# Designs tried in a protein design run: peptides against a protein of PDB entry 8HF1. Part 244

Target 1, 320 residues: chain A of PDB entry 8HF1
Amino acid sequence: NVMLYATKPTEVMVSFPHQEQVLTVTRLISAEIEKFYVSLDLMNIGVQPIRRSKSLQCLRDPSKKSFVKQLFNDFLYQMKEYGIYAASIAIISLIVEFDIKRRQAETLSVKLMHRTALTLCEKIRHLLVQKLQDMTYDDDDDNVNTEEVIMNFSTPKVQRFLMSLKVSFADKDPKDICCLVFVERRYTCKCIYGLLLNYIQSTPELRNVLTPQFMVGRNNISPDFESVLERKWQKSAIQQFRDGNANLMICSSVLEEGIDVQACNHVFILDPVKTFNMYVQSKGRARTTEAKFVLFTADKEREKTIQQIYQYRKAHNDIA

## One batch from the design tools (peptide; made by RFdiffusion4, then SolubleMPNN)

Design b2_p26_1_s1 (from b2_p26_1, 14 letters changed)
Fold by OpenDDE base, seed 3:
Structure b2_p26_1_s1 (fold): chain B 320 residues (1-320), chain A 26 residues (1-26)
Amino acid sequence: as target 1 above (320 residues)
Amino acid sequence: DLEPLKEAENYEEIEKKLEEYEKKRE
């Protein structure tokens, strides 16, 4: 009778100072997005000609404008929560999305709307890249992807996350590492993935140690070309993680969709745990011997976070 | 009794490494 003592993961909390990055560039970008929203509300994207019956007043599809605003709101959130360096990667995802939507536009008015959004994203990208370059003293090295630039233009939360990876995994055998990083939002997965690729490449102690991948939830039920590519990417990323070719996986709520991820020795929760289900599912992946479950919290929210975790622990013990 | 949340055993090491990083930049 080998009592499989389910070794409970060690729960760890990392606190970080609440610093609002009050940079002139972030204020300029926010103001440009606000001006764009005023312009967007004035845009007549027209009545989509429903081919069929004359009588149904073609409902303004508010969903198209709302989607554009959602993407920019998600970008503003990422810039605030992760910093300017992360924002420089996040804006590329918006550029790609708006270029796809511009090409798929059925009307000239919708095409123009997405073109205007794309032009704003290109301006934002230029402002971000210029600010990253202003800190590179060497005029000749256009490389904004150094450890120094990444750390300097990341939030205190992201700085402590990156340093936690460095301290935890420096010069370790990559086979001994199975790490999950949970984030709240789908777009954050791609952003943090791009940040980690550049950070690992710039950090000698991690270059041959960490191989990151990311998983995004299936938002689009539609069997469009984009959904096929995303499904192929997800399958490839999961397979690489199962085969040990990747040892760090970034995911957002994807475990709720029934993606079977292996037992891990490290689970990082980069964003606040908002639900009991998220707590149980993420903690439930830290199943190896000496597994660590790591939470990040602002100092001002430390006590609230502690109390919330104790409530979740109690609720979990009452069900188990 | 619910075991208290352990502060990161490596928190001091993380903060020390951040300070070492800041000092190399000066």
Scores: peptide ipSAE 0.113, ipTM 0.751, DockQ to the pose 0.520
Fold by OpenDDE base, seed 5:
Structure b2_p26_1_s1 (fold): chain B 320 residues (1-320), chain A 26 residues (1-26)
Amino acid sequence: as target 1 above (320 residues)
Amino acid sequence: DLEPLKEAENYEEIEKKLEEYEKKRE
């Protein structure tokens, strides 16, 4: 009877102050998106052809307008939760998506809709970059990717996350690091990945220590919408992480399909743990000796978070 | 007894580093 003593990771909680970034730029961006929504609602894009996908569930192809609004709502969420620096990275993903959708547009009206969305994204990007440059004496675009700028324009949560990485991994052997970072939303994976690339490059203690990758969870929506490129990229990212060519993996909580990731020594939960399954699955990846499972919580939610984790621990012990 | 969630052993170091960043900005 090899009792696989599941080595319980050390559970760590990092608290952060709830600071609403009351930046004029964030208000301007929100107002521009709201104005765009009014304009978008007035756009006549015609009757969208119901693509008769043969799969029985008429997943109402979300109205092309609904998808546009979803992307901007996800952007607004990222700007609020991660800060304006993360938003400057997130907006690039919207630019790419709307440019693809603009090129794929079957009608002039839909093409115009995506073009208008793209123009708004470029305006938002300019506003964000300009605000990041306000701290740089030199107009050089490369100067906005410093550790100082990243830290200054990140939310208290992201600041503590970045400092936790720096404290945990400074000057360590890359081979001794196997880190997972869980986020709630798929778009956050790429946003935090881009932020981490810039942060690691600007942080000498991490530059040759951390090699990040990201994984977007499969949309439980039709595998037909995942580009062959996205699937290839996911497989490559997983393989790089398995081979030790990457030692930090950012993934969304939609690890439903049991991504067979190796045992990790660090698991960071950047967003609130909303489900017992997420808790068990993410914690279950911290399996090495002295593995750490790190949670981030707002100070105002600290007690609620503690109680929720105790409930999850109890439930987990009752099943084990 | 459920072991209390340990505050980050490095929390003080994290906060100290954050304060150092804030002080460099003032």
Scores: peptide ipSAE 0.113, ipTM 0.753, DockQ to the pose 0.581
Fold by OpenDDE base, seed 2:
Structure b2_p26_1_s1 (fold): chain B 320 residues (1-320), chain A 26 residues (1-26)
Amino acid sequence: as target 1 above (320 residues)
Amino acid sequence: DLEPLKEAENYEEIEKKLEEYEKKRE
C-alpha cells in the first residue's frame, strides 16, 4: 500500500495594490455601453419563434437582449479586472460573437440589434487600440503588442501575475513546467490566453518556455455551432496539454465537469477563490513534490483572503 | 498548525522588477 501522501503544495500569496485609477477611455467606454443599453431596451425585437433549440439560455430570453447585455457586462468586467490591454483582446471575442449572431439572425430586428452591438464593439475597439498606441510612436498595430504596452495597460493584479510567470519560468526547460491558471469566468480564459500569447511572444525569456492553452466550461456552451467548435478546441487543448505540447493551461470551472488534467507543479489562482470546491479542486491539481499554489489578492482584501484560505484548509482537513 | 501562507519568496524580486519597469516609464 503505497500511501500516496498527497504532497501538500506550497501555498503562496501575491499581494497587489488596488489601483483606483480610472482612465478617461474606460469611463467613455462604460458610458457608451450604458447608452447602448438604453437604446437596446427601446428596441422592439418582437417575439422570436421558439426554435426548440435545447439550450436553456435561448428559453430564458426570447429577445436575446439579455445575452447581448451579458457579453458587454462580461467585457466591462474584463476591462476593470485585467485592464485596457486585456479589454482590447476581449472586445474581439464580442465582435466575433455578434457577427455570428448577426449572420444567424432569423429576423431583421434581431439582425439590426446584433449589428448595432457590433458597431459599438468596433467603436470600443478603436478607442482601446488608440489608447494603446498613445505609448507607441509608430501607428502600426504590431507595435501595441510589446511587453511594455502589455504591462502598462494591465491592472496591478495582471502585472504581478505576468511578472510571477517571468520570474518563475524564465529560461526553464518547457518539459519541467506544468502550469494551471484558474480564472472565474469563461470569457476570461480566452482574454488571458490572448494576453499571454502576446506577452510570451514579446518576452524573450518566455518565448520558447511557455506554450499556453485554454479550456472553457462546457455548461455555459450554447449547443450552437460555436459550441461544437469550442468543444473541438477544448478537446484539442486538453490533448496538447496532456502530450506536453502545451505546458500552461488557463481554465475556469472545468474541473467540476470531469475534465481530467494531469498533475501540475504550478497552479495560479488569478481570481478570488469564491468556493471551497474551487479551492479543493484547484489545489488538488498541484500534486508534484515541489508544487506551488499561488493566490493573488488585493492588499485591502489580504486579511479576508488569508482567513478564507484558513477556513478552506480546515474544512479540507476535516473531510480528508 | 496551519502553515502560514508563504509570502511569495520571489515577491521582492517581482516588486523590484515592477519598480524597474515603472522607472522606465518616467
Scores: peptide ipSAE 0.127, ipTM 0.758, DockQ to the pose 0.585
Fold by OpenDDE base, seed 1:
Structure b2_p26_1_s1 (fold): chain B 320 residues (1-320), chain A 26 residues (1-26)
Amino acid sequence: as target 1 above (320 residues)
Amino acid sequence: DLEPLKEAENYEEIEKKLEEYEKKRE
């Protein structure tokens, strides 16, 4: 029995400086969201009738206010962790969601609540896009989707991630690339996907090299929240990745339990590894002989990250 | 002995490219 020693992936850490300087636009947006929360708490939307057929999640918030706050909190997290360029993409997802919820509203009060949230999202979008345009000195080219704009308005973490992709994959054969990117939250998958599409199109060295897809975990999604379209997209994205029509997949940690993904040669962990399961499952996808497992850490969290990875390695070796 | 987390082999190149990118903006 030749124990094919599954070649352990090379574990790599990329450090990034903590961004202390908050842009005026991000402070303004945060303040507008906080003002909105005060107004939202004062809104009388009544008790929504608990339909027996509503999933457990719809049962948890009879007011639907907590869901609105969750989306804005997730947006604030996105803006902080990935930057204002990523936030300009993330806000579109909120606009789409609140417009759907506004149209599906069973009561006038709920409709007005989602309309108010939507109005705030449009204001935030305008503020973000205006700030992105302020760096484009060319009055004639409204194209905020340049490599320069993306890099300038991304956090140091995202800058190093994008540069890591450029350095790792520039002018390579797309067939030789099988890359996973793990993020903590499902909304980040779509945001980073949109960012990567624009970055790849603006980067000649990557334009014909990387074809990204994204996948959102099923298990923690209320069946009511998982649209038929989202399920079709997930199946299509997985199939494209299996067929080699996509060579970079963005996944949330929620995918760990259910995705039969092929062996990859690169695994990027864009967010902190918070669980042993995430470490084992994500690392377990880096199965090729020259596979790389890349972690991103803030300089201030470097030692904590190292200690956590050593604990996970020890625990993994004790089970294996 | 747990092998230390290696710094990215391309980390120096990444930082150099980022510095070059920053210098082009000033």
Scores: peptide ipSAE 0.241, ipTM 0.815, DockQ to the pose 0.584; fails the geometry check

Design b2_p26_1_s2 (from b2_p26_1, 17 letters changed)
Fold by OpenDDE base, seed 5:
Structure b2_p26_1_s2 (fold): chain B 320 residues (1-320), chain A 26 residues (1-26)
Amino acid sequence: as target 1 above (320 residues)
Amino acid sequence: DLEPLKEVENQDEIDAELAKYEEKRK
């Protein structure tokens, strides 16, 4: 029971400026997705056969349109919260998912719907990559994965997160590092993982120090559709982190699902702490001597964040 | 007594370094 351990990690707050970075490319992408939603609403995909699989997904979206909208809404969230560079990675996950759904389509109308979504994702990918190339001299895709491009096209929150990793872990022994990074959304785990791989590879001080891994919480909506591959990946990722073959784990809500992760010396909360349970469970993983619990907050939300953390601390002390 | 949240060490230096990237985005 994680709640019973009075963990006294050092709680650190990192502030970042609230910049609504209004890039022309982000406005164009948002407008293209909105136009696509209008087109999607007009698509007649017919009555979908009610598959007897009691999957909560079939119950929530008999037309499969809301699932398509959910993926694009999650992409728009990632682009806003993490920046254009993170969005260029996130769009690949949508491309893969829509290609799978297109191949699995039982009707021509559903196949066409997923094909149209896929075509939009390829257009978005091109717009993002073209914008990343504005900082490169060569049109080579490999040149967009530099520290400069990553930092320039990441939100102030992500920039401070990356800098905090660099300052905290530069030239340290990999064995002395056990780091957790908590994010709100499952799709953010893959996006931040891809971003960290490229950042670590471009940062000499971290290249042989940090080995990231990610773990996505079980999709309660469709546990039956977790591919055997995803379940194998999750088990492998946890095992690599336990064995010390990975020393940084990106996770979403994993602790609520009863996944036992080892005691860590660093816990980063990249997204706002929305619940008392999330606070106690995430903080409860920072159990080593001199463990750090690091929060990120916009300057405008600083006082609200401080008050919320003090309320959670008080509530935790009243139960302990 | 609830220990205050500590600010990150060298916040001003970090912000000054990161300002280089914020200016290029304008």
Scores: peptide ipSAE 0.277, ipTM 0.835, DockQ to the pose 0.696
Fold by OpenDDE base, seed 2:
Structure b2_p26_1_s2 (fold): chain B 320 residues (1-320), chain A 26 residues (1-26)
Amino acid sequence: as target 1 above (320 residues)
Amino acid sequence: DLEPLKEVENQDEIDAELAKYEEKRK
């Protein structure tokens, strides 16, 4: 009986133009990563000690070439989907990850592999930062973290997202805001978090209004690979959001397992809703009386998105 | 009746604000 009176959130759609940022820098970066993959395939890293857990863990061994390629592929995805500014933040996460792996490397060959990857990440970082600086006409303000730079180097999707936040939350009481932002990928949580920190700091109307946090979904992979630090950070992030010390939470779709997040008044779906479970779980967090469920879609995919949401609504009503 | 998926009410305001940034990219 209590489920019937759950005020269905108002579902709204934000359309954005499908514009690929055709920047020479993005083509250069992609070409450098492809050259690196060729060099990586030729690199002899030796026989990695097969830690006993045979099947699924073999693909995600952080010491293997496949994992290095996965990180760069995730970076390329972030650069394409969120833009150069988000990519400049995302590359720092790769630098940190490869430096950790370089230090933890048991063999010289694995150490060299991670060093080569790290060198490429530093080159990519310089190319990105240089391109961000090219828009700062003022020689004195090396600060690439302005609203103008963020907006100019973000994809139309991210621009619409940031403007939706500005218009929705400008000069509001922080206590009246409980916002979730859903993204598809784990690594996107970190780069969008970094982007939002800089955007909020550069946007006076959002300063002291929005306090972002992020939560990486539990890897469906063995809890043994989650560092104790990551688990502590996730618990702290959730607690800050529950206590109202953070009022915007960025999370990946992998929140399936039982993270009791409070009822929110805003749910933003930044990436396409690919599964019925994602739709139900994300929409199920918008439980306040005036809750908004905001979808982002490219203009070209508008009709397809509408039809997909109607299918999910129908399926949800048939189960409820 | 499935309520139509409405466009955001402030779409025009969002687009007007963003037009200022699109002009600087040319």
Scores: peptide ipSAE 0.300, ipTM 0.844, DockQ to the pose 0.691
Fold by OpenDDE base, seed 1:
Structure b2_p26_1_s2 (fold): chain B 320 residues (1-320), chain A 26 residues (1-26)
Amino acid sequence: as target 1 above (320 residues)
Amino acid sequence: DLEPLKEVENQDEIDAELAKYEEKRK
């Protein structure tokens, strides 16, 4: 009986200062979203026809207003957690979604609601891009994607994440890298993917080393909203990662659904580990002999994070 | 004994390098 001593990954904690980003632009954006919510609550969009979508969620939002608020709340979360550079990418996802919803609108009132949301997103995008350009001498859009701009307009958490990638992977062979990055929210995968593409392209030491991909977990709540295209893209992204055509995969915590990803040498947990399952599933991917499992925590939450990880380790050892 | 969570190697160097970006935000 060769007890396969599953080499436990080295668990590493990266601390970051809890800085409230008190930028005037973030306050302006938050205030514009709040004003929009007041306007949205006053909009009479009528009773939407219950489409016979088998999705229980389509039945729960007859007004489609809750979905609009959810997207803006997710954006506000991303702006707070990842910074205004990440927010400038995240807002594009909202623009795309509201344009789709506007085109698919069954009524003029719903079309107008999504048009108003889209106009707000365009305004927010302009405010964010303008603030990124304030550090660039040239008005060219390409100048906002520099390492300096990305780092300066990212939260302390994201700054330390990017530096950890640079230190860990600078000038390494791409074939020796198998990296997972776990995030809590579905939309964060796309946002962090876009940020990483720009960061890697602006960082010579990483440009030919890291090839990122992202995977959006299945939205169990609305299988009908998972387009055939998203499922095909998810399968393609997984296959590229398996074939070594991508060596860094960004995943939402929804990886609980049995996605067989290869054994990785690096696992980054960018967001707080909220569940035992998330801890076990993410850590269980770091299976190489020198595998690293990297956690990010605010300094004020450091002790609480350590205690939570020890509880999860104990619970895992009691089941094994 | 549960091995303590290791701090990242070069945390102080990372923090010192990142401090340059934090000063430009003020």
Scores: peptide ipSAE 0.293, ipTM 0.843, DockQ to the pose 0.695
Fold by OpenDDE base, seed 3:
Structure b2_p26_1_s2 (fold): chain B 320 residues (1-320), chain A 26 residues (1-26)
Amino acid sequence: as target 1 above (320 residues)
Amino acid sequence: DLEPLKEVENQDEIDAELAKYEEKRK
């Protein structure tokens, strides 16, 4: 009876400097969103018809002003946490969402609200893209998707994450790689996926080595055609990762939904570990020989993060 | 004894390489 001692993953901490990127463009974008909130609060959208959806879960009425504010607040968070380059990808997701909501609007007032939000997103996109182009000294190469532009306009956290991928996976066999990247928010999965596609394409040492995919958790939103397409995409993404057609998977708290992913050799936690369950579930995927479990922390939060991980380790050992 | 969290190998080299990108942000 060879007791297969479950090899404990090596827990690694990557520290990054707390730099608030105080760019003029980020201040301008924040001020434009705040002005829009004042205008949004003054908009008369009328009494929205309560769709009698049978399920008692108060489906956050997607036509409410609060939903519009949530999407812009999520965007502002992403711009702060991941940087201007990530924000240029994230704003496209808002454009798509507001265009869908504009087309689905049952009232002229709701249609106008979503149109005004869409116009603001297009202005924000232009400001972001213009700032990314300001670094391309050569007038002829409009390619904002270079390694240099990505690195210069990403937060210190994202820079260290990308460098950790480069150092860990440069010139390796794709078959030997099984990597998970955990993020807190669903919208971050798509944004980091788009960022990684562009970074891998611009980095020769990672080109044809890393094939990223992403999982977004099930939207409890009504089974509209979009929710069916999203579910089909999720199933396809998981299958590609199981079949080895993708070797890096970006996921949010989706693993709490019982998605069975294979044992991985690398697990990156890009956002702070907020729950014991997230710690146990994510660490529990790093089960191969020499598996690495990598955490990112700001220097100012390093001690707090270490203490929290020791508390989680103790609690895990008391249950095991 | 809980094994201390390991620091990333070559943190100083990574930080030195990334410092080249931080100078261009001014």
Scores: peptide ipSAE 0.273, ipTM 0.837, DockQ to the pose 0.713

